Peptides against a protein of PDB entry 4HTP. Designs and how they scored, part 226

Target 1, 231 residues: chain A of PDB entry 4HTP
Amino acid sequence: SQTVASHVPFADLCSTLERIQKSKGRAEKIRHFREFLDSWRKFHDALHKNHKDVTDSFYPAMRLILPQLERERMAYGIKETMLAKLYIELLNLPRDGKDALKLLNYRTPTGTHGDAGDFAMIAYFVLKPRCLQKGSLTIQQVNDLLDSIASNNSAKRKDLIKKSLLQLITQSSALEQKWLIRMIIKDLKLGVSQQTIFSVFHNDAAELHNVTTDLEKVCRQLHDPSVGLSD

## One batch from the design tools (peptide; made by RFdiffusion4, then SolubleMPNN)

Design b2_p29_8_s3 (from b2_p29_8, 15 letters changed)
Fold by OpenDDE base, seed 4:
Structure b2_p29_8_s3 (fold): chain B 231 residues (1-231), chain A 29 residues (1-29)
Amino acid sequence: as target 1 above (231 residues)
Amino acid sequence: SLLEKGLEEAKKLQEENKPKWELWKKFLP
């Protein structure tokens, strides 16, 4: 079945998140999120115009925007140190070189950018001159790869985890990888609360999530912003 | 290299996804 997520570039989600993060005011942050959401809903309506009772929803995006609320996908088993080592290997970085040391010692302030402790930002600057300018992944494909990682982590298949990670890395821009890392680590640093995200999505979203703790159910049941829980 | 192979696959996937992305872009502001 066709989904909205299969048509949306992961780059577009990442650019939206980047705009949200860079925005200073709550209102501007909300605007950027709302614009993406509205586009998603409009596309959904067009894509599913002749289909009733579709299960497609904003869930594929929402679970990446609120990764700390993920309950379907098990733990990735991925830490910054693992990613650092993988990048060093993949990019063939000299182990004693500046970039390798930045990745490994990401907690130590070494530079002027004040990015100490933010592995994703450090990775971004290392990756920017070495990666594609435009990624190749859809939101669905990103989620499929993340599902694979979680499943293989549960199964203790380290080789398959590495394979999926390599695909994510090589098929993503530096900016996309910055956000992907933050999604995996479950800290987006958007400067907007979970409550705000839910409130923009639907007035009843926070309530339904508090009762069900099921993000997919929230996205499906409250897909239409005009239809409430009591309806 | 793994990187070169990955980049090649990325280019292929980009071409495959391009038609889908073009449909989506019509709904962007």
Scores: peptide ipSAE 0.652, ipTM 0.951, DockQ to the pose 0.872
Fold by OpenDDE base, seed 3:
Structure b2_p29_8_s3 (fold): chain B 231 residues (1-231), chain A 29 residues (1-29)
Amino acid sequence: as target 1 above (231 residues)
Amino acid sequence: SLLEKGLEEAKKLQEENKPKWELWKKFLP
């Protein structure tokens, strides 16, 4: 079955997240999220116009925006050090070179950008001159790869984890990788609370999540902003 | 190299996804 997530570039989600992060005020952050969500809902309605009983929802995007609430996907088993080593290998960075050392020592302020401790930002600047300008992945494909990583981590299949990570990396822009890293590490640094995200999504979203702890149920049951829990 | 192979696959996937993306773009503001 066709889903909205199978049509949405991962780049568009990342661009939205980037706009949210760069926005200073809560109102601007909310606006950027709302615009993306509204586009998603409109596309959903068009895509599923003749299909009333669909399970498709905002869940594929929401689980990437609120990765700390993920309950379906098991742990990735990925840390910054693993990613650093993978980038050094993949990009053939000299091990004693400036960029390799930045990735390995990401906690030490070595750069002019003040990004100490933010591995995703360090990676972004290393990747920017070396990666695609535009990624090739949909939101669905990103989730499929993340599912593969989690499943293979549980199965202790390190080679298959590496394969999926390489696909994510090589098929993503530097900006997309910045956000992907933050999704994997489960820290987006958006400057907007979970409560705000839920409130923008649906007035009853926070309540339903508090009761169910099921992000997919929240997205599916509250897909229509005009239909409440009591309806 | 692994990187070159990955980049080639990325180009193929981009062309494959292009029709889907064009449908989505119609709903962007």
Scores: peptide ipSAE 0.659, ipTM 0.952, DockQ to the pose 0.874
Fold by OpenDDE base, seed 1:
Structure b2_p29_8_s3 (fold): chain B 231 residues (1-231), chain A 29 residues (1-29)
Amino acid sequence: as target 1 above (231 residues)
Amino acid sequence: SLLEKGLEEAKKLQEENKPKWELWKKFLP
């Protein structure tokens, strides 16, 4: 079945998240999220025109925006140190070089850019001169790869985890990888609360999530902002 | 290298996804 997520570049989600993060005010942050969501809903209506019983929803994007609420996908088993080692290997970085040391010692303030403790930002600057300018992945494809990682982590298949991670890395821009890392670590640092994201999505979203703890149900049942829980 | 192979696959996938992305872009502001 065709989904919105299979048509949306992962780059466009990452660009939206980047705009939200860079925005100073709550109102501006909300505007950027709303614009992406409105585009998604409009495309959904066009894609599924004249189709009944559509299960497609904003869920594929929402689970990446609110990764701490993920309940379907099991743990990735990925830490910053694992990613650092993988980048050093993949990019053939000298182990005693500046870039390798930045990745391994990401918690130590290096005095540059205030990025101490933010592995994703450190990775971004290392990757920027070495990666594609534009990624090749859709939101659906990113979720498929993340599902594979979680499944293989549960099965203790380290080789297959590495394979999926390599696909994510080599098929993503530096900016996309920055956000992907934050999604995996479950800390986006958007500067907006979960409640704000839910309120923009639907007035009843926070309530439904509090009862069900099911993000997919929230996205599916409250797909139309004009239809409430009591309707 | 693994990196070179991955980059080649990325280029192929980008061409495959391009038609889908063009449909989506019509709904962007």
Scores: peptide ipSAE 0.660, ipTM 0.952, DockQ to the pose 0.874
Fold by OpenDDE base, seed 5:
Structure b2_p29_8_s3 (fold): chain B 231 residues (1-231), chain A 29 residues (1-29)
Amino acid sequence: as target 1 above (231 residues)
Amino acid sequence: SLLEKGLEEAKKLQEENKPKWELWKKFLP
């Protein structure tokens, strides 16, 4: 089935998240999120113009923006140390080299950037000179790969987990990988609350989520911002 | 290398996704 997520570059979500993070004020953060959401809704209406009953919604994006609320996908079983080792192997970094040591010792302040303890930022700087400038993945493809990782983690298929991770890494820019790491670790550091994200999406979103704890149901039932729960 | 193979696959996927992305871009501000 055709979905909005199958047409949206993962890069566009990541650039939106980057703008939100860099924005100082709540109002500016909200503006960037709203612009992306409005584009999504407009595209949805155009894509599904001749279809009455579609299950397509903002859920594929929302579950990446609020990864701590994920209930459908099981645990990835991925830690920063695993990613560090994978990057060292994939990028053929000298094990005793500066970049390898930065990835492995990401919690130790290295004097140049106040990024101590943020593995995603450390990875970004290591990846920037070595990765593609533009990624190739859609939001749907990112979610498919993450589903594969979670499923294979449950099945204890380490080789298949590595395969999916390699695809994510090699098909993403340094900026996209920064955000992907944060999605996997479930800490985006946007500087905007979950409640704010829900309020911008729909006035009744927080209430429906509190009752159902089902993020897909929230996105599907409240797809139209003009139609409330009581309607 | 695994990296080189992955980068080649990325280029192919980018060309495959390009028509879909062009439709989406019409709705960007």
Scores: peptide ipSAE 0.655, ipTM 0.952, DockQ to the pose 0.874

Design b2_p29_8_s4 (from b2_p29_8, 15 letters changed)
Fold by OpenDDE base, seed 4:
Structure b2_p29_8_s4 (fold): chain B 231 residues (1-231), chain A 29 residues (1-29)
Amino acid sequence: as target 1 above (231 residues)
Amino acid sequence: SPLEEGLKEAEKLQEQNKPKWELWRQFLP
């Protein structure tokens, strides 16, 4: 089935998140999110112009923007240390080298950037000169890979987890990987609250989520910002 | 190597997704 998420580059979501993070004011953060959301809704309408009762919604993006609210996908079983080791292996980094040590000791301030404790930022700087400048994944493909990781974690299939992680890593830019790591760790550091994200999405989104705790249901039922819960 | 293989797959996937991305990007401001 045709979905908006299958057409949206993961890079475009990451660029939006990057703009939100870099914005100082709440209003500017909201603007960047709203612009992405509006584009999504417009594209949805065009893509599904002749289709009734579609289940497609903003959910594929929303679950990446609010990963702490994920309830469909089970735990990844991935920690920073695992990713560090994987990067060292994949990139063939000298184990006693500066970059390997930065990844392994990400909690210790070693540099001028003040990125201590932010594994994603440390990874970004290590990856930037070593990975593709442009990623290859859609939002749908990212979610499919994340679903695979969660499923295989539940099934204790470590080899398949590694396979999916390698695909994510090799098919993503450094910037995309920074955000992907934050999505996996479930801490985006956007500087905007969950309530703000919901309020921009739909006036009734927070209420519906509080009742259902179902992010997909929120996105589907409140896809149209002009149609409320009582309608 | 896994890296080299992954990069090759990335190039293929990028080409496959390019038409979809172009459709989407028409709706960006």
Scores: peptide ipSAE 0.684, ipTM 0.956, DockQ to the pose 0.871
Fold by OpenDDE base, seed 3:
Formats: sequence, C-alpha cells, structure tokens
Structure b2_p29_8_s4 (fold): chain B 231 residues (1-231), chain A 29 residues (1-29)
Amino acid sequence: as target 1 above (231 residues)
Amino acid sequence: SPLEEGLKEAEKLQEQNKPKWELWRQFLP
C-alpha cells in the first residue's frame, strides 16, 4: 500500500526542522510545523481518496520529530564517537587533521561557531563541502534504514549496521545528516516542547499519549484534527 | 570506494523518487 511517507523527501522534513530551530518565537516555530503537517494531511486525503480504512498516518514523521518517544524501534547502539570514526573512515579524513579532531573532540570548543558539545553541528560543517547538495531518501526509506540499524543492533550484526549507516550517509545532504544524527541521538534541539508538538498535531494528542504511550496510535486515531477522543 | 558506490546509488534513487516527490510538493505552500 502507498503511504505519504513514501512520497515525502527526507529533505523536506529536515528543511522544516531547520526553520523551526532557527525561529526565535514559539508562534513562528508552530507555524512551520503546522504548515508541514497541513501539507501532509492534504496529501494524505488526496493519496487515499478512494480508500477509507487506511492505517497510514503522520507516524513516520512524528517518530522522527519526537524520537525520545520511539517504542517500536529498539536502541540503535550508536554514539557520537562511533559516528565520528565512521565519518573519518568514509570521508578519508586525515586522523591528525583539523576536521577529524573536531569530530573526535566535539565537546571541546575548537572553532568560532560555538558548536561545542553539539556533534551534529560539527558534523554538518565537516560534511557541507564533501556531501551531495540534495539527498535521495524519502521519510519511509529513512525509517526503513533506521529499523534495519535497530534490528541489526539487537542481533549484534555490526557489519550490517555499518552498511545501513553508509547508505544513510551517502544518500543524504549535510543538512539532512545533521538532523539524522540528532534523530539517532534523540536530541533535536528544536526549542519547542513535546507538549507544543502534540498540541499543534491534535488537541487530544498529549492526553492519548499519556495514557497509551503509543505514538503510532496517537497519530492514527487523531489523524483528523476535527475528530476527538470521545467521538 | 564505498563512498563512490554510495553516491552512484544516491543518483539512481533520486531519479526513482523524483516523480513521488513532485506529487507531494504540489501540496506545499
């Protein structure tokens, strides 16, 4: 079955997240999220016009926006140090070079950007001159790769984890990788609370999540903003 | 190299996904 997530570029989600992060006010942050969500819902209605009972929902995007609430996918087993080493290897960075040292010592201020402690931002600047300008992945494909990583981590298949990571890296822009890293590490730094995200999605979303702790159920049951929990 | 191979696959995937992306982007403001 066709899904909205199979049509949405991962780049478009990342661009939305970037706009949210750069926005100073809560209202502007909310606007950017709402615009993306509204587009998603409109496309959903068009895509599924002849299908009334679909399981498709905003869940594929929501689980990337609120990665701390992920319960279906097990732990990735990925840390910043592992990613640093992978980037150094993949990009053939000199180990004693400035960029390799920035990645390995990401907690120490080394540059003018003030990005100390934010591995994703440090990675972004290293990747920007070295990566594709446009990514190739849909949201569905990103989730499939993340599922693969989690599954293979549970199975202790390190080689297959590396394979999926390499695919993510080589098929993503620097900006997309910045956000992907934050999704994996589960810290987006959007400057907007979980409660705000839920409130924009649906008035009853926070309540349903508090009871069920099931993000997919929240997205599916509350897909229509006009239909409440009591309906 | 793994990087070069990955980049080639990315180009193929981009072409494959382009029609899907175009359908979606019609709904963007």
Scores: peptide ipSAE 0.685, ipTM 0.956, DockQ to the pose 0.872
Fold by OpenDDE base, seed 5:
Order: C-alpha cells, then sequence, then structure tokens
Structure b2_p29_8_s4 (fold): chain B 231 residues (1-231), chain A 29 residues (1-29)
C-alpha cells in the first residue's frame, strides 16, 4: 500500500529538524514542526482520498523525531566507536590523520568548534566535503534500513548490519547523516520537549501515550487534530 | 569500492524517487 512516508524525502525531515534546532525561541521551533506536520496531513488526505480504511499515519516520522520512545524496533547495537571505524574505512581516511582522530576521540575537545562529545556534529564536518549534496532516501526507506539493522543485530549478523549501514551512509548527505546518527543514538538535541512535540501533534497525544506507551497507536488514533479521545 | 558502488546506487534511487518527491513537495509551504 502507498504511504506518505514512501513519498517524503528523508532530506525534508532533516531540514525541518535543522530549522528547529537552529531556532532560538520555543514559538519558532513549534512553527517549523507544525508546518511539516500540516504538510504531512494535507498530503495524506490527497494520497488517500479514495481510501476509507487506511492505517497510514505520522508514525514513520514520529518514531524518528522521538526515537527514545521506540518500542517496536529492537536495539541497533551501534555505538559511536563502531561508526567512527566504519567511516574511517569507507572514506579511506588515514588512521593517524586529523579526521580519523577526530572521529575516534570525539569526546576530547579539538579545534574551534564547541562540538566536543557530539559525535554527530564531528561526523558532519568530516562528511561535508566528501558526501553527496543531496540524499536519495525516503523516510520509509530509512526506516526499512533501520529495521534491517535491528533485526540483524538480534540475529548477530554483523556483515548484514554493515551492509545496511553502508547503504544509509552512501545514500545520504552529510546533514542527513548528522541527524541519522542522532536518531540511532536516540538524542536529537532539538531544544524542544517531548511534551511540546505531542501537544503540537494533538491535544490528547501525551495522555494517550502515557496510557498505551504505543507511539503508533497515538499517531493512528489521533491522526485528525479535530477528533479527540472522547469522540 | 563500497563507496563508489554506494554512490552509483544513490543516483539510481534518486531517479526512482523523484516522481514521488515531486508529488509531496506540492504540499510544502
Amino acid sequence: as target 1 above (231 residues)
Amino acid sequence: SPLEEGLKEAEKLQEQNKPKWELWRQFLP
């Protein structure tokens, strides 16, 4: 079945997240999220105009925006050190070179950027001159690859994990990879609370999530902002 | 190399996804 997530570039989600992060005020952060969400809902209505019983919802995006609430997908088994080694190998970085050392020693302040301890930002600067300007993946395809990683981690298939990671890396821009890393490590640093994200999505979203702990149910049942839990 | 192969696949995927992206982008502000 056709889904909204299969039509949305991962780049568009990442650009929205970037705008939210760069915004100083809560109101501006909320505006950027609301604009993306409104576009999603409008497109959903158009895409499914002739379909009455669709299970499609904002869930594919929401689980990437609130990755700490993920309950369907099992652990990735991926750490920053693993990613560092993979980047060094893939990009053929000299092991004793400046960029390789930055990735491996990401916790130690190096240089003028206050990015110490933020592996995703360090990776971004290493990747920026070396990666595609525009990514190739949809939100659905990103989720499919992440599902593959989690499944193969459970099955202890390290070679297949590496294959999926290589696909994510080679098919993403530097900016998209920054956000992808943050999604995997479950720390987006948006500067907006989970409660705020839920409140913008739907007035009853926080309550329903507190009861069910099921992010997909929240997104599906509260897809229409005008229809409440009591309706 | 894995990098070169991945970049080639990226180009193919961009062409495949382009029509879908165009439909979506009509709803962006």
Scores: peptide ipSAE 0.684, ipTM 0.956, DockQ to the pose 0.873
Fold by OpenDDE base, seed 1:
Structure b2_p29_8_s4 (fold): chain B 231 residues (1-231), chain A 29 residues (1-29)
Amino acid sequence: as target 1 above (231 residues)
Amino acid sequence: SPLEEGLKEAEKLQEQNKPKWELWRQFLP
């Protein structure tokens, strides 16, 4: 079936997240999220025009924006050290070189950017001169690859995990990889609370999530901002 | 190399997804 997520570039989500992170005030952060959400809803209406019983929703994006609330997908089994080693191997970085050492020692304050402890930012600067300028993945394709990683982690299939990670890395820009890493580690550093994200999505979203703990149900049942839980 | 192979696949996928992206981007402000 046709989904909004199968049409949305992962790059566009990442650009929105980047704008939110760079925004200084709560109001500006909310504006950027609202603009993306409104575009999603408008496209949904156009894509599913004259179709009944559509199950498509904002869930594919929401689960990437609020990865801490993921309940469908099991643990990835991926840590920063694993990613560091993978990047060193994939990019053929000298092990004693500056970039390899930055990735491995990401917790140690190095340089002028103040990115100590933020592996995703360190990775971004290493990747920027070495990867594609534009990514190739849709939101749906990113979720499919993440599903594969989680499934193979549960099955202890390390080689298949590596295969999916390599696909994510080689098909993403440096900026997209920055956000992908943060999604996997489950720390987006947006500077906006979960409550604010839910509030912008729907007035009843926080309440429904508190009861069900099911992010997909929240996105599906509250797809229309004008229709409440009591309706 | 795995990197080179991945980059080639990325180019193919980008061309495949381009029509879908164009439909979506009509709704962006």
Scores: peptide ipSAE 0.678, ipTM 0.954, DockQ to the pose 0.873

## One batch from the design tools (peptide; made by RFdiffusion4, then SolubleMPNN)

Design b2_p30_1_s1 (from b2_p30_1, 19 letters changed)
Fold by OpenDDE base, seed 1:
Structure b2_p30_1_s1 (fold): chain B 231 residues (1-231), chain A 30 residues (1-30)
Amino acid sequence: as target 1 above (231 residues)
Amino acid sequence: MELRFQFWQAIKAGDWETAEKLLAEIEKLE
């Protein structure tokens, strides 16, 4: 069956997240998230206009926006050091070069942008002149690849983990990779709270999540913003 | 650009006429 996530470019989610991060005020951050969510819901209605009993929901996007609440997917087993080494290899960076050292020593304040400790931002600037300007992945494809990484981590298949990571990297822009890294590390740094995200999604979302701790259930049961838990 | 991405762009732009045409085309390919 077709899903909304199979039609939405991952680039659009990343652009939305970028706008949220750059926004200074809470209201502006909320506006950007709401616009993306509204587009998703409109697309859902159009895609499923002749099908009333669908399980499709906002879950594929929500689990990327709130990756710390992931309970279905197992741990990736990926840290910044692993990604640094992978990028050095993939981009054929000199090991003693400036860019390789920036990636390996990302915690040291050596950059002009004040990005010390933020590996994703350091990676972004290294990748920007070296990768695609626009990615080709859908949200569904990103989730499938992340599922593969988690599954292979559990099975201790390092070769297959690398394969899936390479697919993500080679098909993504620098901006998309910045946000992908933050999703894997489970720290988006959006400047908006989890409670705010839930409140914009549905008035009862925070309550249902507190009881069930099931993000998919929250997205499915509260898909319609006008239908509450008591209905 | 893939039809599915064009469909998404039409929805974001509020171009419902284009969205309906694209949806019909996508459904024929499935």
Scores: peptide ipSAE 0.346, ipTM 0.844, DockQ to the pose 0.794; fails the geometry check
Fold by OpenDDE base, seed 3:
Structure b2_p30_1_s1 (fold): chain B 231 residues (1-231), chain A 30 residues (1-30)
Amino acid sequence: as target 1 above (231 residues)
Amino acid sequence: MELRFQFWQAIKAGDWETAEKLLAEIEKLE
């Protein structure tokens, strides 16, 4: 079945997240999120114009925006140290080189950028001159790969985990990888609360999530912003 | 650019005519 997520570039989500993070005020942050959400809903209406009973919802995007609320996907088993080693290998960085050391010692302030402790930012600067300028992945493809990682982690298939990670990395820009890392680590640093995200999505979203703790149900049941829980 | 991405861009731009054409083309490929 066709889904909105199968058509939306992951790059567009990442650019939205980047705008949100860079915005200083709450109102501006909300605006960027709302614009993405509105586009998603419009696309949904167009895509499913002739299909009334679809289960498609904002869930594929929401679970990436609020990764700490993920309950369907199991743990990735991926930490910063593992990613550092992977990047060193993939990019063929000298182990004693400046960039390799930055990745491995990401907690130690070594650069002019106040990004100490933020592995994703450190990775971004290392990746920027070495990676694609534009990625090719859809939101669905990203979620499929993340599902694969989680499943293979549970199955203790390290080789398949690496394969999926490589697919994510090789098909993503430096900026996309920055956000992908944050999604995996479950710390987006957007500067907006979970409650704010829910409130923009739907007035009843926070309440429904508090009761169900099911992000997919929230996105599906409250897909239409004009239809409430009591409707 | 993939047809699916073009479709998304058309929707964002409010170009409904282009979006409909692209959707029809996508459906033919499925």
Scores: peptide ipSAE 0.334, ipTM 0.836, DockQ to the pose 0.787
Fold by OpenDDE base, seed 2:
Structure b2_p30_1_s1 (fold): chain B 231 residues (1-231), chain A 30 residues (1-30)
Amino acid sequence: as target 1 above (231 residues)
Amino acid sequence: MELRFQFWQAIKAGDWETAEKLLAEIEKLE
């Protein structure tokens, strides 16, 4: 079945997240998120204009924006150290080189950008001169690959995990990978609370999530911002 | 650029005429 997520570039979500992160004020952060959400809803209406009772919703994007609330997908089993080693291998970085050391010692302040402890930012600067300028993945494809990683982690298939990670990396820009890393590590550092994200999505979203803990249900039931829980 | 991405860009830009044309084209290919 056709989904909005199968048509939306992952790059557009990442650019939105980047704008949110760079924005200083709460109002500006909210505006950027709202613009993306509104576009998603408009796209949904256009895509499904002749189809009633679709299960398609904002869930594919929401679960990437609020990865700490993920309950459907099992644990990835991926940490910063694993990603560091993978990047060193993939990019063929000299082991004793500056970039390799930055990735491995990401918690140690390197006097350049003050990004100590933020692996994704460190990775971004290493990747920027080495990766594609623009990725080709859709939000659906990203979720499919993440599903694969989680499933294979559960099955203890390390080789297949690596394969899926390589697919993500090779088809993503440096900026996209920055955000992908943060999604996997489950820390986006957007500067907005979970409550704010829910409030922008729907007035009743926080309440429904508190009761159900089901992010997909929240996204489906509250797809229309004008229709409340009591309706 | 893939048709699906063009469709998304048209929606973001509020170019509904282009969006409708692209949607029709996408539906024919599927």
Scores: peptide ipSAE 0.343, ipTM 0.839, DockQ to the pose 0.792; fails the geometry check
Fold by OpenDDE base, seed 5:
Structure b2_p30_1_s1 (fold): chain B 231 residues (1-231), chain A 30 residues (1-30)
Amino acid sequence: as target 1 above (231 residues)
Amino acid sequence: MELRFQFWQAIKAGDWETAEKLLAEIEKLE
């Protein structure tokens, strides 16, 4: 069955997240998220206009926006050090070179941008001149690859984890990879709270999540913003 | 650009006529 996530470019989610992060005020941050959400809902209605009782929802996007609430996937088993080594290998960076050292020593303030401790930002600047300008992945494909990583981590299949990571990396822009890293590490640094994200999604979302701790159920049950828990 | 991405862009732009045409085309390819 077709899903909204199979049609939405991952690049568009990343662009939205980037706009949210760069916005100064809470109201502006909320506006960018709301615009993406509204487009998603409109797309859902159009895609499923002749289909009733679909289980498709905002969940594929929500679990990437709030990765700390992920309960379906097991742990990825991926650390910054692993990603650093992978990038050095993939990009064929000299091991004693400036960029390799930046990735390995991401905690030290050696850069001019003040991004010490933020591995994703350091990676972004290393990747920007070296990778594609536009990615080709959908949100569904990103989630499928992340599922594969989690599954293979549980099975201790390091080679297959690397394969899935390479697919993510080689089909993504530098900006998309920055956000992928943050999703995997589970720290998006958006400047908005979980409560704010839920409140924009649905007035009853925070309450339902507090009871169920099931993000998919929240997204499915409260898909329509006009239908509340008491209805 | 793939049809599925064009469909998404049409929805974001509020171009409902184009969106409907694209949806019909996508459904035929399935």
Scores: peptide ipSAE 0.359, ipTM 0.849, DockQ to the pose 0.794; fails the geometry check

